Peptides against a protein of PDB entry 5KEZ. Designs and how they scored, part 77

Target 1, 320 residues: chain A of PDB entry 5KEZ
Amino acid sequence: NVAIYNPFRPWWERYQPVSYKLCTRSGNEDEFRNMVTRCNNVGVRIYVDAVINHMCGNAVSAGTSSTCGSYFNPGSRDFPAVPYSGWDFNDGKCKTGSGDIENYNDATQVRDCRLTGLLDLALEKDYVRSKIAEYMNHLIDIGVAGFRLDASKHMWPGDIKAILDKLHNLNSNWFPAGSKPFIYQEVIDLGGEPIKSSDYFGNGRVTEFKYGAKLGTVIRKWNGEKMSYLKNWGEGWGFVPSDRALVFVDNHDNQRGHGAGGASILTFWDARLYKMAVGFMLAHPYGFTRVMSSYRWPRQFQNGNDVNDWVGPPNNNGVI

## One batch from the design tools (peptide; aimed at target 1 Q16 D253)

Design b2_p28_2_s4 (made by RFdiffusion4, then SolubleMPNN; from b2_p28_2, 11 letters changed)
Fold by OpenDDE base, seed 2:
Structure b2_p28_2_s4 (fold): chain B 320 residues (1-320), chain A 28 residues (1-28)
Amino acid sequence: as target 1 above (320 residues)
Amino acid sequence: SKYEELAKKLKSKGQTFILYGDMGGYRP
């Protein structure tokens, strides 16, 4: 990914890829392979956060300022380490003046335009699908158990399916023969928008963001909500089917979230209430559960926004 | 930035958003 120095190595630089090389602040490919092997040998499975919707931001300077030194040029859409070129992006499909998503009520913009300036990959192209599949298959062959698909809302479900259809079975050294990778898709669907979580059910599980938002309101006793109302928690609250849901109290994004929904989210900053929410989540049978492991940072709120929401994990001069 | 202004507008309307990236962008 790109190496950002202003601010100094933010968490979100991880979501600006310039190659599919397994070489980041967390280590190199050999170290990753070693970790996966060690984890698998004791029954701990690894799921990779796969950033496949986009490459880095269009405003990032060309050069070799990346975690593995790979050259890239956002201006010319040149990512030779893949390789990608200008033919592999949706610049010509996006009809907005900026080239960015301007209206989230337009599903076509959401999928064909740049997410906050991030260069949007042309996932309709078999070439692009194949390059992504090659990346994911390399990880599968190393021994990962599956994937979180980042920014799935911004990809056409059919394009995702086409990529998934190219994936290998899991490594038979640790998994039963014929095992398929576990897929869960990040889709932010709180209702009221044209893109729905149900659009993605055919590809795997989806994130249920209503879960953390609604649970937060209940635990906080907002709007007269009571714990007794959780008797029909899950589908009874309008959530996706349990077998399609990946549920969580918080994630790295909504720990930094804003607005009415963001304010309801419980995090480690609200330790007592957070423990209650996580305890309830783990005890309740609805959905596949994910528990967050995060870190503290020096929050500084200005006009209700944390100006330090960019702060990444504890590191030694940029190295984790 | 343009995105920061949008975020402020959304907040004023009681809408939720999540910041994403260095441009101050948001996901609704």
Scores: peptide ipSAE 0.022, ipTM 0.603, DockQ to the pose 0.024
OpenDDE base, seeds 1, 3, 4, 5: peptide ipSAE 0.020, 0.023, 0.020, 0.019; ipTM 0.599, 0.630, 0.586, 0.611; seeds 1, 3 fail the geometry check

Design b2_p28_3 (made by RFdiffusion4)
Pose (drawn by RFdiffusion4):
Structure b2_p28_3 (pose): chain A 320 residues (1-320), chain P 28 residues (1-28)
Amino acid sequence: as target 1 above (320 residues)
Amino acid sequence: SASKDIMIHDEVLHSGGWGVSFGMTVHF
């Protein structure tokens, strides 16, 4: 991924890919393989955050400011370490004047245009689907059990299916024959938009962002909500079917207060209420549950938004 | 006896670029 130095090494630089080499601040390919093997050998599975909607920001300076030193040039669309060229991006397919996503009532541009200027991969091309599948198959054979598909709302459900069609079964040393990767797609669907999370049920589960937003408001006793109203918690509140939901109280993104739910999201900063919300979630049968494990940063709210929400993991001059 | 499947998202590794979550079965 791009090594971003202003601001200094933000957590979200990891969502701007430069190549598919397994080489990051978290470690190299040997350390990654070692982790997956050791965890599988004690029965704990690894799920990978797959960033496949885009490469890096179109305004990022060319050069080798990358986590493995790989060269890249966003202005010329050259990512030779993959390799990707200008033919591999949606510049000619997007219809907005800016080339970015401008209107979320238009389901087409949400898919074909650049998300906040991030170079949008042409996922309809077999070559691009193959390069992504090669990356995910490399991970599957190492032994990962599934994927979180980042920014799924900005990918066509069919393109996702075409990529998943190319995946191997899970490593037969650890998983039964015919096992398929666990897929959960990150779609923020709070209603009122043309894209529905149900559009993605063919590919795997989806993140249910309504879950934590509603639970936070309820536990905080905001907006007239009471815990007694949780008697019909689940699809009774308009959530996706339980067998398609990946649920959580907070995630790495919205724990920073700017996300789906804003200030209502309970986090480790609100430890007493947070424990209660996690407890309710873990006790209730709805959904497959994910628990957040975080790091502290110097929060500094100005106008209800944290100007330090970009700060990366604890580090000594960028080394984690 | 009872059990439950859970996933733990590690933000340090995640923000470090590996972007991993750990899944497991918890037994009671």

Design b2_p28_3_s1 (made by RFdiffusion4, then SolubleMPNN; from b2_p28_3, 9 letters changed)
Fold by OpenDDE base, seed 4:
Structure b2_p28_3_s1 (fold): chain B 320 residues (1-320), chain A 28 residues (1-28)
Amino acid sequence: as target 1 above (320 residues)
Amino acid sequence: SSSRDIMVEDEVLYAGGWGVSFGSTEYF
């Protein structure tokens, strides 16, 4: 991915890929293979956060400022380490004046235009699908158990399906023969927009962002909410079917006050209430649960926003 | 007592990432 130095190595640089090489601030491919092997040998499975909707931001300077040293040029859509070129992006398909998503009530914009300037891959093309599948299959062959698909809301479900149909069975050294990768898709659906979580049920599980948002409101006792109201928690509160839901109290985005859920989201900053929420989540049968592991940073609020929400994990001069 | 919610999402760009604000209508 791109190496960003202003601000200094933010967490979100990881979501701006320039290649599918397994060399980042977290380590190289050999170290990754070693980790996956050791984890699998003790029954711990690895799921990769796969960024396949886009490459890096359109305004990033061309060069070799990347975690693996690969050259890239956002201006010309040149990513030779893949390789991608100008033919592999949705620049001509997006019809907005800016090239970015301007109206989230237009499903076509949401899927065909750039998410906050991130170069949008033309996932309708078999070439692009195949390059992504090759990347994911390499990970499967190493021994990963599945994937979180980043920014799934911004990809057509059929394009995702076409990629998933190209995937290998899981590595038989650790998984039963014929096992398929576990897929969960990041889809922010709080209602009021045309894209629905149900559009993606055919590809795997989806993130249920209403879960953390509403649980936070209840535990905080906001707006007169009471724990007794949780008697019909899950589908009774309008959440997706349990067998399609991946649930969580917080994630890396909404932990920083944005993404989805706003101020209701509980985090480690409110330790007592957070433990209550996590305990409830783990005890309740609704959905497939995910627990957050994070870090502290020097928060600085201005106009209700943390201006230090970019701060990445503890590191040694940028290396984790 | 029980609760039902209808939520409205509004996506917002902030600090190199995207965020969502929402309103909620509750029924008891």
Scores: peptide ipSAE 0.008, ipTM 0.430, DockQ to the pose 0.034
OpenDDE base, seeds 1, 2, 3, 5: peptide ipSAE 0.008, 0.015, 0.007, 0.007; ipTM 0.445, 0.498, 0.411, 0.418; seeds 2, 5 fail the geometry check

Design b2_p28_3_s2 (made by RFdiffusion4, then SolubleMPNN; from b2_p28_3, 11 letters changed)
Fold by OpenDDE base, seed 5:
Structure b2_p28_3_s2 (fold): chain B 320 residues (1-320), chain A 28 residues (1-28)
Amino acid sequence: as target 1 above (320 residues)
Amino acid sequence: SSSREIMVEDEVLYAGGWGVSFGSVEEF
């Protein structure tokens, strides 16, 4: 991915890829392979956060300032380490003046325009689908158990399906022969927009962002809500079907006030309430549960926003 | 089984097909 130095190596630089090389500030491919093997050998399975909607930001300077030293040029859409070129992006399909998503009530913009400047891949092209599938298959062959698909809301479900149809079965050294990768898709659907979580049910599970938002409100005792109202928790609260839901109290985005949930989201900063929420989530049968493991940073609020929300995990001069 | 029992802050959380509740209702 791109190496960002202002601010200094933020967490979100990881979501700006310039290649599909397994070479980041977290380690190299050999180290990753070793970790996956060791984890699998004790029954711990690995799921990869796969960034396949886009490459890096359009405004990032060209050069070799990346975690593996690969050259890239956002201006010319040149990513030779893949390789991608200007033919592999949706610039010509996006009709907004900025090239970015400007209206989230326009599903075509949401899927064909750039998410906050991130160069949008032309996932309709078999070439692009194949390059992504090769990346994911390499991970499957290493021994990962499945994937979180980042920014799924911004991809056409049919394009995702076409990629998934190219995937190998899981590595038979650790998984039963014929096992399929576990897929869950990040889709923020709190209502009010044309793109729905249900559009993606055919590809795998989806994130249910209503879960953390509503649970936070109840645990905080906001708006007179009571724990007794949780008797019909799950589908009774308007959530997606349990067998399609990936649920969580918080994630890396809304822990920082981004994405969905607002101030209701409980985090480790609210230790007691957070433990209550996590305990409830683990006790209740609704959905597939995900527990957050995070870190502290020096929060500094200005006008209600933490100006240090960019801070990444503990590191040694940028190296994790 | 969908039945669960978890301790949260020294309170027992019960979950099952009939619903979910904390062992102590004084706090909520």
Scores: peptide ipSAE 0.010, ipTM 0.493, DockQ to the pose 0.034
OpenDDE base, seeds 1, 2, 3, 4: peptide ipSAE 0.007, 0.010, 0.008, 0.008; ipTM 0.355, 0.415, 0.409, 0.473; seed 1 fails the geometry check

Design b2_p28_3_s3 (made by RFdiffusion4, then SolubleMPNN; from b2_p28_3, 11 letters changed)
Fold by OpenDDE base, seed 1:
Structure b2_p28_3_s3 (fold): chain B 320 residues (1-320), chain A 28 residues (1-28)
Amino acid sequence: as target 1 above (320 residues)
Amino acid sequence: SSSREIMVEDGVLYAGGWGVSFGSVVEF
């Protein structure tokens, strides 16, 4: 991914790929392979956060300022480490003046325009699908069990399916023959927008962001909410079907206090309430549960916003 | 709601069980 130095190596640089090399501040390929093997050998499975909607930001300077030094040029859409070129992006499809998503009520913009300046891959192209599939298959062959598909809301469900159809069965050294990768898709659907979680049910499970948002309000006793109202928790609260839901109290995005649930989201910063929420989630049968293991950072609030919400996870590969 | 070693959805076997989401954060 791109190396951002202002602020210094933020968490979100990891979501700006310039290659599909397994060489980042999280570790190198050998370290990753070793981890996957060790985990699988004791029954712990690995699911990869796959960033396949986009490459890096359009405004990032060209050069080799990336993890492990891969060259890239956002201006010319040149990513030779993949390789991608100007033919592999949706620049010509996006009709907005900025090239970015400007109206989330326009599904075409949401899927064909740049998410906050991130160069949007043309996933309709078989070449692009194949390059992504190669990346994911490499991971499958290493022994991963599945994927979180980042920014799925910004990809056409059919394009996702086309990629998934190219995937290998899981590594038979650890998984039953014929096993398929577990897929869950990040789709932020809190209602009010044209893109729906149900659009993606055919590809796998979907993140149910209403879960953490609503549970947060209940546990916090906001707006007169009561625990007794949880008697019909799940589909009774308007959530997606249980067998399509991946549920969580917080994730790395909404843990930062805005978006996809806002201030209602409970986090480790609210330790007591957070434990209550996580306990409830694990006890209740609705959805497939995900428990977050995050990290502390030096929060500094200015005008209600944490100016240090960029701080990345602790690691000893800061020089990469 | 708990992870299963093997999940069957739409007639397909999927890997499950305990695991981590490898990325910017660790998830189980």
Scores: peptide ipSAE 0.024, ipTM 0.553, DockQ to the pose 0.090
OpenDDE base, seeds 2, 3, 4, 5: peptide ipSAE 0.198, 0.031, 0.048, 0.107; ipTM 0.783, 0.642, 0.689, 0.736; seeds 2, 3, 4, 5 fail the geometry check

Design b2_p28_3_s4 (made by RFdiffusion4, then SolubleMPNN; from b2_p28_3, 11 letters changed)
Fold by OpenDDE base, seed 1:
Structure b2_p28_3_s4 (fold): chain B 320 residues (1-320), chain A 28 residues (1-28)
Amino acid sequence: as target 1 above (320 residues)
Amino acid sequence: GSSRELMVEDEVLYAGGWGVSFGRTEHF
């Protein structure tokens, strides 16, 4: 991914790929392979956060300032380490003046335009689908059990399906022969927008962002909400079907401010309430649960916003 | 209980940037 130094190596640089090489501040491919093997050998499975909707930001300077040293040029859409070129992006398909998503009520913009400047891959192209599948298959062959598909609402469900149809079976050294990768898709659907979580049910599970938002409201006792109201928690609260839901109290995005779920989201900063929420989530049968493991950063609030929300996980590797 | 969707403008964080999302669900 892009190495960003202003601010200094933020968490979100990891979501700006310039290649599909397994080489980041989190480690290299050998280290990753070693981890996957060791985990699998004791029954711990690995699911990869796969960033396949886009490459890096359009405003990033060209060069080799990347975690694996790969050259890239956002201006010319040149990513030779893949390789991608100008033919592999949705620049011509997006019809907004900025090239970015301007209206989230326009599903076409949401899927064909740049997410906050991130160069949008033309997933309609078989070439692009194949490059992504090759990346994911490499991970499958290493021994991962599945994937979180980042920014899924920004990809057409059919394009996702086309990629998934190219995937190998899981590594038979650790999984039964013929096993398919576990897929869950990040779709922020709190209602009111044209893109729905149900659009993606055919590809796998989806994130249920209503879960953390509503649970937070209840635990905080906002708006007269009571714990006793959780007696029909799950589908009874209008959530997606349990077998399609991946649930969580918080994630890295909404942990940092006014993201999906708003101020109701409970985090480790709200220690007591957070433990209650996580405990409830783990005890209740609804959905596939994910527990957050995060880190503390020096929050600095200005005008109600944490100006240090960019701070990445603890790391002392200043070279990569 | 029952739920309904209400249109509301809200900010959503995406990988170093903010976008606008609409809608919230209320429970009765």
Scores: peptide ipSAE 0.016, ipTM 0.480, DockQ to the pose 0.039
OpenDDE base, seeds 2, 3, 4, 5: peptide ipSAE 0.022, 0.018, 0.018, 0.018; ipTM 0.485, 0.497, 0.479, 0.499; seeds 2, 3, 4, 5 fail the geometry check

Design b2_p28_4 (made by RFdiffusion4)
Pose (drawn by RFdiffusion4):
Structure b2_p28_4 (pose): chain A 320 residues (1-320), chain P 28 residues (1-28)
Amino acid sequence: as target 1 above (320 residues)
Amino acid sequence: AAEAAAAAQYRANMAAFYATIRAANAAN
């Protein structure tokens, strides 16, 4: 991923890929393989956050400021370490004047245009799908059990299916024959938009962002909500079917207060109420549960938004 | 109506964050 130095090494630089080499601030390929093997050998599975909608920001300076020193040039669309060229991006397919996503009532541009200027991969091309599949198969053979598909709302459901069609079964040393990767797609669907999370049920589960937003408001006793109203918690509140939901109280993104749910999202900063919300979630049968494990940062709210929400993991001069 | 309002609120929440990313990319 791009090594971003202003601001200093933000957590979200990891969502701007430079290549598919397994080489990050978290470690190299040997350390990654070692982790996956050790965890599988004690029965704990690894799920990978797959960033496949885009490469890095179009305005990022060319050079080798990357986590493995790989060269890249966003202006010329050259990512030779993969390799990707200008033919591999959606510049000619997007119809907005800016080339970015401008209107979320237009389902097409949400898919074909740049998300906040991030170079949008042409996922309809077999070559691009193959390079992504090669990356995910490398991970599957190492022994990962599934994937979080980042920014799934900005990918066509069919393109996702075409990529998944190319994946191996899970490593037969640890998983039964014919086992398929666990897929959960990150789609923020609070209603009111043309894209529905149900559009993605053919590919795997979806993140149910309504879950934590509603639970936070209820536990905080905001907006007239009471815990007694949780008697019909689940699809009765308009959530996706339980067997398609990945649920959580907060995630790494919206724990910073700017996300789906804003200030209502309970986090470790609200430890007493947070424990109650996690407890309710873990006790209730709805969904497959994910628990957050975080790091502290110097929160500094100005106008309800944290100006330090970009701060990366604890580090000594960028070393985690 | 409530769902539309929630969607609009979400988009408003994202504006400052996106701006930060764009400025960081321009500076790097």

Design b2_p28_4_s1 (made by RFdiffusion4, then SolubleMPNN; from b2_p28_4, 18 letters changed)
Fold by OpenDDE base, seed 1:
Structure b2_p28_4_s1 (fold): chain B 320 residues (1-320), chain A 28 residues (1-28)
Amino acid sequence: as target 1 above (320 residues)
Amino acid sequence: DEEKKLAEAYREGQKFRNERLRAAAAAN
């Protein structure tokens, strides 16, 4: 991914890929392979956060300032390490003046325009699908069990399906023959927009962001909410079907106080209430549960916003 | 109404992230 130095190596640089090389501040390919093997050998399975909707930001300077030293040029859409070129992006499809998503009530913009400046891949092209599938298949062959598909809301469900259809069966060294990768898709559907979580049910599970948002309001006792109201928690609260839901109290985005739940989201910063929420989630049968493992950073609030919400996970490798 | 409020919060968050990306790109 792009190496960002101002601010210094933020967490979100990881979501600005310039290649599909397994070479980041989290480690190199050999280290990753070793970790996957060790985990599989003791029954712990690995699911990869796959960033396949986009490459890096369009305004990032060209060069070799990346975690694996690969050259890239956002201005010309040149990513030779893949390789991608200007033909592999949706620049010609997006009709907004900025090239970015400007109206989230326009499903076409949401899927064909750039998410916050991130160069939007033309997933309708078989070439692009194949390059992504090759990346994911490499991971499958290493021994991963499945994927979180980042920014799935910004991809056409049919394009996702086309990629998934190209995937190998899981590695038979650890999984039964014919096993398929576990897929869950990040779709932020809190209502009020045309794109729905149900659009993606055919591809796998979907994140249920209403879960953490609503649970937060209940645990915080906002608007007169009570724990007793959780009697019909799950589908009774209008959530997606349990067998399609991946549920969580917080994630890396919304634990920073904005987006996909806002201030209602409970986090480790609210230790007592957070433990209550996580305990309830683990006790309740609704959905496939995910527990967050995060980190502390030096929060600094200015005008109600944490100006240090960019701080990445602890890292001391300093080289890449 | 509540869903609309949450959706607006999401969009506001996206705008904020966009500003950060622009700032980071300009600095490099």
Scores: peptide ipSAE 0.035, ipTM 0.694, DockQ to the pose 0.716
OpenDDE base, seeds 2, 3, 4, 5: peptide ipSAE 0.038, 0.031, 0.027, 0.025; ipTM 0.700, 0.687, 0.677, 0.670; seeds 2, 3, 5 fail the geometry check

Design b2_p28_4_s2 (made by RFdiffusion4, then SolubleMPNN; from b2_p28_4, 20 letters changed)
Fold by OpenDDE base, seed 3:
Structure b2_p28_4_s2 (fold): chain B 320 residues (1-320), chain A 28 residues (1-28)
Amino acid sequence: as target 1 above (320 residues)
Amino acid sequence: EEEKKLFEQYLKNQEFPNQRLREAFANN
């Protein structure tokens, strides 16, 4: 991914790929392979956060400032390490003036235009699908158990399906023969937009962001909410079917309080309430549960926003 | 109380949740 130095190595640089090489701030491919092997050997499975909707931001300077040293040029859409070129992006399909998503009520914009400047891959192309599948299959062959598909809302479900259809079975060294990768898709659906979580049920589970948002309000006793109302928690609250839901109290994004639940989201900063929420989540029979493991950073609120929400995990001069 | 106010503000400004969620990318 892109190496960002202003601010200094933020967490979100990881979501700006320039190649599918497994060289990151966390280690190289050999180290990753070693970790996956060691984890699998003790029954701990690895699921990769796969960023396949886009490459890096269009405003990033061209060069070799990346975690694996690969050259890239966002301006010319040149990513030779893949390789991708201008033919592999949706620049010509997006009809907005900026090239970015301008109206989230337009599903076509949401999927064909750039998410906050991130170069949007043309997932309709078999070439692009194949390159992504190759990346994911490499990970499968290493021994990962499945994937979180980042920014799934911004991909056409059919394109995702086409990629998934190219995937190998899981590595038989650790998984039964014929096992399929576990797929859950990050879809932010809090209502009010045309794209729905249900659009993606055919590909695997989806993130249910209403879960953390609503649970936060209940535990905080906001809006007259009571814990007794949790009796029909799950589908009774308008959430997706349990067998399609991936649920969580918070994630790295909404933990920063500016999206997908906002200030209602409970985090480790609210230790007592957070423990209550996590405990409830783990005890209640709804969805596939995910527990967040995060870190402290020097929060500094200005006008209701943390100006240090970019701060990544503890590191040694950028190396984790 | 402060968090409650922030939540109310959030409710008023949900037009582009995904964009705000990834607003950090504007520093590129």
Scores: peptide ipSAE 0.023, ipTM 0.480, DockQ to the pose 0.206
OpenDDE base, seeds 1, 2, 4, 5: peptide ipSAE 0.012, 0.018, 0.010, 0.021; ipTM 0.352, 0.501, 0.391, 0.510; seed 2 fails the geometry check

Design b2_p28_4_s3 (made by RFdiffusion4, then SolubleMPNN; from b2_p28_4, 19 letters changed)
Fold by OpenDDE base, seed 2:
Structure b2_p28_4_s3 (fold): chain B 320 residues (1-320), chain A 28 residues (1-28)
Amino acid sequence: as target 1 above (320 residues)
Amino acid sequence: EEEKKLFEQYLENQKFRNERMKAAFAAN
């Protein structure tokens, strides 16, 4: 991915790929392979956060400022390490003046335009699908168990399906023959937008962002909410079907006040309440659970916003 | 109504985040 130095190596640089090389601040491919093997050997499975909707930001300077030194040129849409060219992006498909998503009530914009300037891949193209599938299959062959699909809301479900149809079975060294990768898709659906989580049920599970948001409200006792109201927790609260839901108390985005949930989200900053929420989540049968492991950073609030919300994990001069 | 409120909050947060990220991208 792109190496960002202003601010210094933020967490979100990882979501700006310039290649599909397994070479990041967390290590190289050999180290990753070693980790996957060791984990699998003791029954711990690995699921990869796959960034397949886009490449890096369009405004990033061309060059080799990337975690694996690969050359890239966002201005010309040139990513030779893949390779991608201008033909592999949705620049001509997006009809907004800026080229970015301007209206989230327009599903076409949400899927065909750039997310925060991130170069939007033309996932309708078989070439693009195949390159992504090759990347994911490489991971599958290494021994990962499945994937979180980043920014799934911004991809057409059919395009995702087309990619998934190209995927190998899981590595038979650790998984039963014929096993399929576990797929869960990041879709933020709090209502009010045309894109719905149900659009993606056919591809795998989806994130249920209502879960953490509403649970936080209940545990914080906001708006007169009571714990007794959790009697019908799950589908009764308007959540997606349990067998389609991946649930969590917080994630890296809303832990920083970004995205769904806002201030209601419980995090490690409120340790007692957070433990209550996580305990409840793990005890309740609804959905497939995900527990967050995070870190403290030097928060600095200005006008209610943490200006240091970019801070990534503890690192040694950028190396994790 | 609750969903609407959450959605509005989400949109506000996204706007803020997006603008900051754009600025960061442009700076690099």
Scores: peptide ipSAE 0.019, ipTM 0.522, DockQ to the pose 0.698
OpenDDE base, seeds 1, 3, 4, 5: peptide ipSAE 0.023, 0.021, 0.007, 0.018; ipTM 0.471, 0.459, 0.382, 0.489; seeds 1, 3, 5 fail the geometry check

